# Designs tried in a protein design run: peptides against a protein of PDB entry 3HUF. Part 228

Target 1, 320 residues: chain A of PDB entry 3HUF
Amino acid sequence: MWIIEAEGDILKGKSRILFPGTYIVGRNVSDDSSHIQVISKSISKRHARFTILTPSEKDYFTGGPCEFEVKDLDTKFGTKVNEKVVGQNGDSYKEKDLKIQLGKCPFTINAYWRSMCIQFDNPEMLSQWASNLNLLGIPTGLRDSDATTHFVMNRQAGSSITVGTMYAFLKKTVIIDDSYLQYLSTVKESVIEDASLMPDALECFKNIIKNNDQFPSSPEDCINSLEGFSCAMLNTSSESHHLLELLGLRISTFMSLGDIDKELISKTDFVVLNNAVYDSEKISFPEGIFCLTIEQLWKIIIERNSRELISKEIERLKYA

## One batch from the design tools (peptide; made by RFdiffusion4, then SolubleMPNN)

Design b2_p28_4_s2 (from b2_p28_4, 8 letters changed)
Fold by OpenDDE base, seed 2:
Structure b2_p28_4_s2 (fold): chain B 320 residues (1-320), chain A 28 residues (1-28)
Amino acid sequence: as target 1 above (320 residues)
Amino acid sequence: EIEREELSDEELEEKIKKELEEEKKKLS
């Protein structure tokens, strides 16, 4: 989201969130959803137009800002952004920090980008929320991105958390739920005058972790917890692979259960399968190997003695 | 070995859960 602050008292000492939309900026406008009052004798009654675009798909992957357009409204002394005069037709900016000078005003408006990118675990929730979040200037998507800051878990009562949720947690993204999204939808009017009134997602995250026994106390409890163990996995998803890597596992990939020979068994402590393969092929598992799903593995790794538990299971099957 | 091949995912999850609960009781 874009946040503006100003030097001196030209913005009345307040920070303001600018959502996607158009704003008339000037001395003789009233603060509302489409106007920004700036208090200076050096500023025109109607001085500039700010236009913030909705996030692009690219912004979701890069964490880049919503495009910020500035147009001077034919003022005597013009408008500058980052010490450069705004062109007659307006200019667009993708920098995360903008220093906006209106006319000869000695104080500048400082615009800065607060990065927020929300990944969704399921397409249904994305479909439900994406439009509203985009109107807040928040990029949204389903795929993992290095720019993702938040992850929306699916609330299915009584179900295991998904691999996506597990990975998001280990990657130290802020996990949020529909309650936080609902709360975000209500704050749009309140944050116009004070950007600090934006709800803290970290509090929502803490509550999710505290109230759900499927999470460890911290990602650090699980990261590299299985260092020194080796697994084989079906080459199904990159997220599953990355999850197992974050656990510190050495990973071998295979395409079918038939590829699991005696040599692979000798070098592998356990085999990780997806639920569909596990359910269909459980009667044909190779002898002497521990096969489990990622969800079953997760139930082990969230325990404090995860290494001991896995070792016991491996030993039980190797010596049976 | 034979017991795990015959277990459903749910049964296996319950078994793992039970084993974990028993280990927690031994540590407490």
Scores: peptide ipSAE 0.000, ipTM 0.151, DockQ to the pose 0.005; fails the geometry check
Fold by OpenDDE base, seed 4:
Structure b2_p28_4_s2 (fold): chain B 320 residues (1-320), chain A 28 residues (1-28)
Amino acid sequence: as target 1 above (320 residues)
Amino acid sequence: EIEREELSDEELEEKIKKELEEEKKKLS
């Protein structure tokens, strides 16, 4: 989200969130959802127009800002952004930090991008919330992104957490739910005058983790917990691969169980399958191979003695 | 609050610069 603050109390010492939309900036406007009052004698009654665009798909992957358009409203002394005069037709900015100088005002409006990118676990939830979140200046998507800060978990009572949720947790993203998204939607008006009133997702996250025994206490409990073990990964997602990497596993990728010869089996501690392959091939697993799903592996990983547990399972099948 | 409204933009800039310098000196 864009946040503005200013020197010299020209914004009355307040920080303000700029959601996607159009703002008239000047001395003789009243603060509301479309106006920003700036207190200086050097600023025109109506000085500039700020237009914040909705986030692009690219912004989700890069954590880049919503496009920030500045237009001078034909003022005598113009408007500058990052020491450059704004063009007659206005200019657009993608920098994360903007110093906006209105006329001869000695104080600048400082705009900075606070990154918030929300990943969704499923397309249905994305379809439900994306429009509202985009109107808050929050990039949204389904795919893994290094810019992802938050992850929406779908609360299905009694269901196992998804691989996406597991991976999001280990990546140290803040896991949130629909209750937090609803809360974000209600705060839009209250944060106009004070950007600090933005709801913190950490409390929502803490409550999710506390109330669900499928989560470890921290990502650090699981990261590299299986260092030194080797697995073969069959027909799994890219998220599954990255999850196994974060566990410290050495991974060999195969397309089918038939690609694993006796030599590879001797060097592999266990085979990781997706649910569909596991269910279809349960009867055809080669003897002496420990095959499990990511969800089954996760149940072992969240235990404090995960290394001992996995070793016992490997040994059990070698002597069976 | 009322005293700040009477300052020129230049006087206000100078006042804030002095306040920031004094704060930096207290933290050093």
Scores: peptide ipSAE 0.020, ipTM 0.440, DockQ to the pose 0.020
Fold by OpenDDE base, seed 5:
Structure b2_p28_4_s2 (fold): chain B 320 residues (1-320), chain A 28 residues (1-28)
Amino acid sequence: as target 1 above (320 residues)
Amino acid sequence: EIEREELSDEELEEKIKKELEEEKKKLS
């Protein structure tokens, strides 16, 4: 989201969030959803127009800002952004930091981009929330992105957390739920006067972790916790592969259970399967190897003695 | 509105210049 602040008292000492939309900036406008009052005698009654675009698909992957358009409203002394005069037809900016000078005013408006990018675990939740979040200047998507700051956990009561949620946790993404999204949808009017009224996602995250025993105490407790072990997995999910890598596992890939030969078994401590393959092929598992799902592995990983637990399971099946 | 329409462009520029100097002095 874009946040503006200013030097001196020209914004009354307040910071403000700018959502996608159009704002008239000037001395003789009243602060509202489409106007920004700036208090200086050097500023025109209606001085500039700011237009913030909705996020692009690219912004979801890069964590880049919503495009910021500035147009001077035919003022005597013009408008500058980053010390460059705004062109007659207006200019567009993708920089994360904008120093906006209105006319000859010695005080500048400083606009900065606070990155917020929300990944969803399922398309249904994305479909429900994407429009509203985009109108807040928040990029949204389903695919993993290095720019992702938040991950929406779908709370189905009594269900195991998804691989997506596990991976989001391990990569230190702030996990949020629908309650946080609902709260975000209500703040649009209140944050006009004070950007600090933006709800803190960390409080939501802390509450999720505290109330769900499926999470470890920290990502650091799980990262590299299985260093030195080797697994084999079906080459079906990149996210699952990345999750296993974060656990410190050496990973071999196979296309079918029939491809698991004696050589692979000799080099592998356990086989990780998806739920569908585990349920369908459990009768045909190779002898002498421990097969488990990612969800079963996660239940071991969240325990304090995860290495000892997995070692015992490996030994149990080698000597059976 | 009325007070700015009565000032010549030169008088308005001088007034703005003086106001800018006063604003700069408040920053220092």
Scores: peptide ipSAE 0.018, ipTM 0.455, DockQ to the pose 0.030
Fold by OpenDDE base, seed 1:
Structure b2_p28_4_s2 (fold): chain B 320 residues (1-320), chain A 28 residues (1-28)
Amino acid sequence: as target 1 above (320 residues)
Amino acid sequence: EIEREELSDEELEEKIKKELEEEKKKLS
């Protein structure tokens, strides 16, 4: 999201969130969803127009800002951004930090980008929320991104957390839920005067983790917890691969259970399957190897004695 | 509520000009 602040009390000592939209900036405007009052004698009644575009798909992957357009409203002394005079037709900016000078005002408006990119676990939730979040200047998507800051967990009561949720947790992404998204949808008016009124996602995350026994106390409890073990991963997603890597596993990827020969069994501690393959192939599992789903593995790794539990399961099947 | 006198654009320009002249005098 874009946040503006200014020196010399020209913004009344408050920071403001700028959502996607158009703002008239000047001395003789009232603060609302389309106007920014700037308190300076050196600023025109109507001085500039700010236009913030909705997030692009690229912004979701890069964590880049919503495009920021500035137009001078034919003022005598013009408008500058980053010490450059704004052109007659206006200019567009993709820098994360903008120093905006209105006319001869000795104080500048500082605009800065707070990166917030929300990944969704499922298409249905994305379809429900993406429009509203984009109107807040928040990039959204389904695919994993290095720019992802937040992850929406689907609250299905009584179901295990998804691989996406597990991976998001281990990546130290802030996990949020639909309740947080609902809260975000209500803040648009309240944050006009004070950007500090933005809901605390970290508090939401802490509450989710505290109230859900499917999470360890921290990602650090699970990261590299299975270092020294080896697995074969069969017909699994890229997220599953990355999850297993974060556990410290040596991973071999295979297309079918038929690729698991006696040599591979001798070198592999266990086989990781997706749910569909596990359920369909359970009768045909190779002898002498421990096969489990990622969800079953997760139930083990969240335990304090995960290494001991895994070792016991491996031993049980080698001697059965 | 500082009753900002609705200075006309002309009055505002004159006031800005004076303030700039005063600032220049302080920097000189």
Scores: peptide ipSAE 0.020, ipTM 0.470, DockQ to the pose 0.025; fails the geometry check

Design b2_p28_4_s3 (from b2_p28_4, 9 letters changed)
Fold by OpenDDE base, seed 4:
Structure b2_p28_4_s3 (fold): chain B 320 residues (1-320), chain A 28 residues (1-28)
Amino acid sequence: as target 1 above (320 residues)
Amino acid sequence: EIEKEEPSDEELDEEIKKMLEEEKKKLA
């Protein structure tokens, strides 16, 4: 989200969130959802127009800001952004930090991008929430991204957490739910005059972890917990691969169960399968190797003695 | 707790004027 603050008291000492939309900026406007009052005799009654665009798909992957357009409203002394005069037709900016000078006012408006990028675990929830979140200047998507700051967990009562949720947790993404999204939908008006009123996701995250026994106390409890073990991975998602890497596993990949030969078995402690392959191919598992799903592995990993547990399971099947 | 009355737009304009004068003195 874009946040503006200003030098001196030209914004009355307040920080403001600029959601996607159009704002008239000037001395003789009243602060509302489409106007920004700036207190200075050096600023025109109606000085500039700010237009914040909705997030792009690229912004979801890069963590880049919503495009910020500035237009001078034919003022005597113009408008500058980052010491450059705004062009007659307006200019668009993708920098994360903007120093906006209105006319001859020595005090500048400082705009900065606060990164918030929400990944969804399922397309249905994305479809439900994406429009509203985009109107808050929050990029949204389904695919894993290095720019993601938050991850929406699907709350299904009695279901195991998804691989996406597991990975999001281990990569230290803030896990949130629909309750937090609902809260975000209500704050748009309250944060106009005080950007600090933006809801913190950490409380939601803490409550999720506390109330769900499928989570360890911290990502650090699981990261590199299986260092020194080797696995082979079949037909899993990219998130599954990255999850196994974060566990400290050496990973071999193969395309079919038929590719599992005696040599691979000798070098591999266990085989990781997706649920569909595990359920369909149970009868076709190679002898002398431990096969499990990511969800089964996760149940072992969240235990304090995960290394001992996995070792016992490996040994049991090698000598069976 | 004394509710700090938000300065009027006029008071803020005077304060900004004062700050402008102080900054001009630092640049001079």
Scores: peptide ipSAE 0.025, ipTM 0.462, DockQ to the pose 0.020
Fold by OpenDDE base, seed 1:
Structure b2_p28_4_s3 (fold): chain B 320 residues (1-320), chain A 28 residues (1-28)
Amino acid sequence: as target 1 above (320 residues)
Amino acid sequence: EIEKEEPSDEELDEEIKKMLEEEKKKLA
């Protein structure tokens, strides 16, 4: 989200979130969803127009800001952004930090981008929430991104957490739910005058983790917990691969169970399958190797003695 | 129409003072 602050008291000592939309900036405007009052003698009654665009798909992957357009409203002394005079038709900015000077005002408006990027695990939830979140200036998507700051967990009561949720947790992404998204929707008006009123997702995350026994106490409990073990990974997603890497596993990727020969069994501690393959091919599993799903692996990983548990399962099947 | 005429310094001072006083009253 874009946040503006100003030097001196020209913004009344308040920070303001600028959601996607158009704002008239000047001395003689009233603060609302489309106006920013600036208290200075050196600025015009109506001085500039700020336009914040909705997030692009590119912004989701890069963590870039919503495009910030500035237009001078034909003022005597013009408008500057980062010491450069704004052109007659206006200029657009993708920098994360903007120093905006209105006319000869000795105080600048400082605009800065607060990174927030929400990944969804479920396409239906993305479809439900993306419009509202984009109108808050929050990039949204389904695919993993290095820019992802938050991850929306699907609340299916009584189901195991998804691979996406597991991976988000290990990446130290803030896991949130629909309750947080609903809360975000309600605060849009209240944060106009005070950007500090933006709800903290960390409290939501803490509550999710505390109330769900499918999460370990910290990502650090799981990261590299299986260092030294080797697995064969069959028909898994890229997220599944990255998850297994974060566990410290040596990974071999295969296309079918038929690729698992006696030589591979001798070098591999266990085989990781997706649920569909596990359920369909459980009768044809190679003898002498431990086959499990990522969800089954996760249930072992969250235990404090995960290494011992896995070792026991490996031994049990080698001698069966 | 954007009024291009900047008010006098005195008018600006009074207007700013009034705005600051009104804002203080809203916050009180």
Scores: peptide ipSAE 0.030, ipTM 0.492, DockQ to the pose 0.042
Fold by OpenDDE base, seed 2:
Structure b2_p28_4_s3 (fold): chain B 320 residues (1-320), chain A 28 residues (1-28)
Amino acid sequence: as target 1 above (320 residues)
Amino acid sequence: EIEKEEPSDEELDEEIKKMLEEEKKKLA
């Protein structure tokens, strides 16, 4: 989201969020959803127009800002952005930091981009929320991105957390739920006057972890917890592979259970399978190897003695 | 919704004066 602040008290000492939309900026306008009052004798009654575009799909992957357009409203002394005079037709900016000077005002308006990119675990929730979140200047998507800051989990009562949720947690993304999204939707008007009124996603995340026994206390409890072990997995998902890497596992990939030969068994401590393969092929598992699902592995790794638990299961099958 | 009347030029001048006085107090 874009946030503006100013030197001196020309913005009345307040930080303001600029959502996608158009703003008239000047001395003789009233603060509302489309106007920004700036208190200075050196600025015009109506001085500039700011236009914030909605996020693009590219912005979700890059963490780049919503495009910021500035137009001078035919003022005597013009408008400058980053010490450059704004052109007669206006200029567009993709920099994360903008220093906006209105006329001869000695105080600068500082616009900065606060990164917030929300990943969704399921397409249904994305479809429900994407439009509203984009109107807040928040990029949204389903796919993993290095720019993702937040992850929406679905509250399914009595179900295990998804692999996507597990991976998001280990990546140290802030996990949020639908209740947080509802809260975000209600604060849009209140944050016009004070950007500090943005809801704390970290508090939501803490409450999710505290109230759900399927989460460890921290990602650090699980990261590299299985260092020194080796696994084999079906080439099913990139997220599953990355999850196992974050556990510190050495990973071998195979295409079918038939590719699990004696050599692979000799080098592998356990085999990770998806639920469908585990349920269908349970009768045909190779002898002498521990096979489990990612969900079963997750139940082990959240325990304090995860390494001992896995070692006992491996030993039980080697000496059986 | 109280339509906030556009501040008069006089009100703006007084507000700017107050801001400059407060800033001077922070620097003193």
Scores: peptide ipSAE 0.035, ipTM 0.462, DockQ to the pose 0.023
Fold by OpenDDE base, seed 5:
Structure b2_p28_4_s3 (fold): chain B 320 residues (1-320), chain A 28 residues (1-28)
Amino acid sequence: as target 1 above (320 residues)
Amino acid sequence: EIEKEEPSDEELDEEIKKMLEEEKKKLA
């Protein structure tokens, strides 16, 4: 989201969130959803127009800002952004930090991008929330991105958490739910006057973790918890691969269960399978190797004695 | 929406004066 603040109390000492939309900026405008009052004799009554676009799909992957357009409203002394005079037709900016000078005002408006990118675990929730979140200047998507700051878990009562949720947790992404999204939808009016009124996603996250026994106390309890073990997996999911890497596992990939030879078995402590393969081929698993699903592995790694538990399972099948 | 009245030139002058005094106190 874009946030503006200014020196010399020309914004009355307030920080303001700018959502996608158009704002008239000037001395003789009243603060509302479409106007920003700036208290200075050195600025015009109506000085500039700010236009913030909705996020692009690219912004979700890059964590880049919503496009910020500045237009001077034909003022005597013009408008500058980052010491450059705004062109006659307006200019668009993709920088995360903008120093906006209105006319000869000695105090600048500082606009800065606070990155918030929300990944969804399922397409149905994305379809439900994307439009509203985009109107808040929040990029949204389904695929993992290095720019993601928040992850919306699928609330299926009584179901195991998904691989996406597991991975988001280990990446230290703030996991949120629909309650936080509902709250975000209500803040639009209140944050006009004070950007500090943005809801704390960490409170939502803490409540999710506290109320769900499928989460460990912290990501640090699981990260590298299986260091020194080796696994093999089907090359089916990049997210699953990255999850296993965060556990500290050495990973070998194979294309089919038929590719699991004696050499691979000799170098591998266990095989990780997706649910479909595990259920369909359980009778055809290679002898002398421990096969499990990611969900079964997760149930082991959330335990305090995860290393001892997995070692016992490996030993049980080597001597069977 | 509370229609905030447009500030008078006098009110603007007082606010600017106050801001300039506060900035001077920070630089001193």
Scores: peptide ipSAE 0.040, ipTM 0.458, DockQ to the pose 0.023

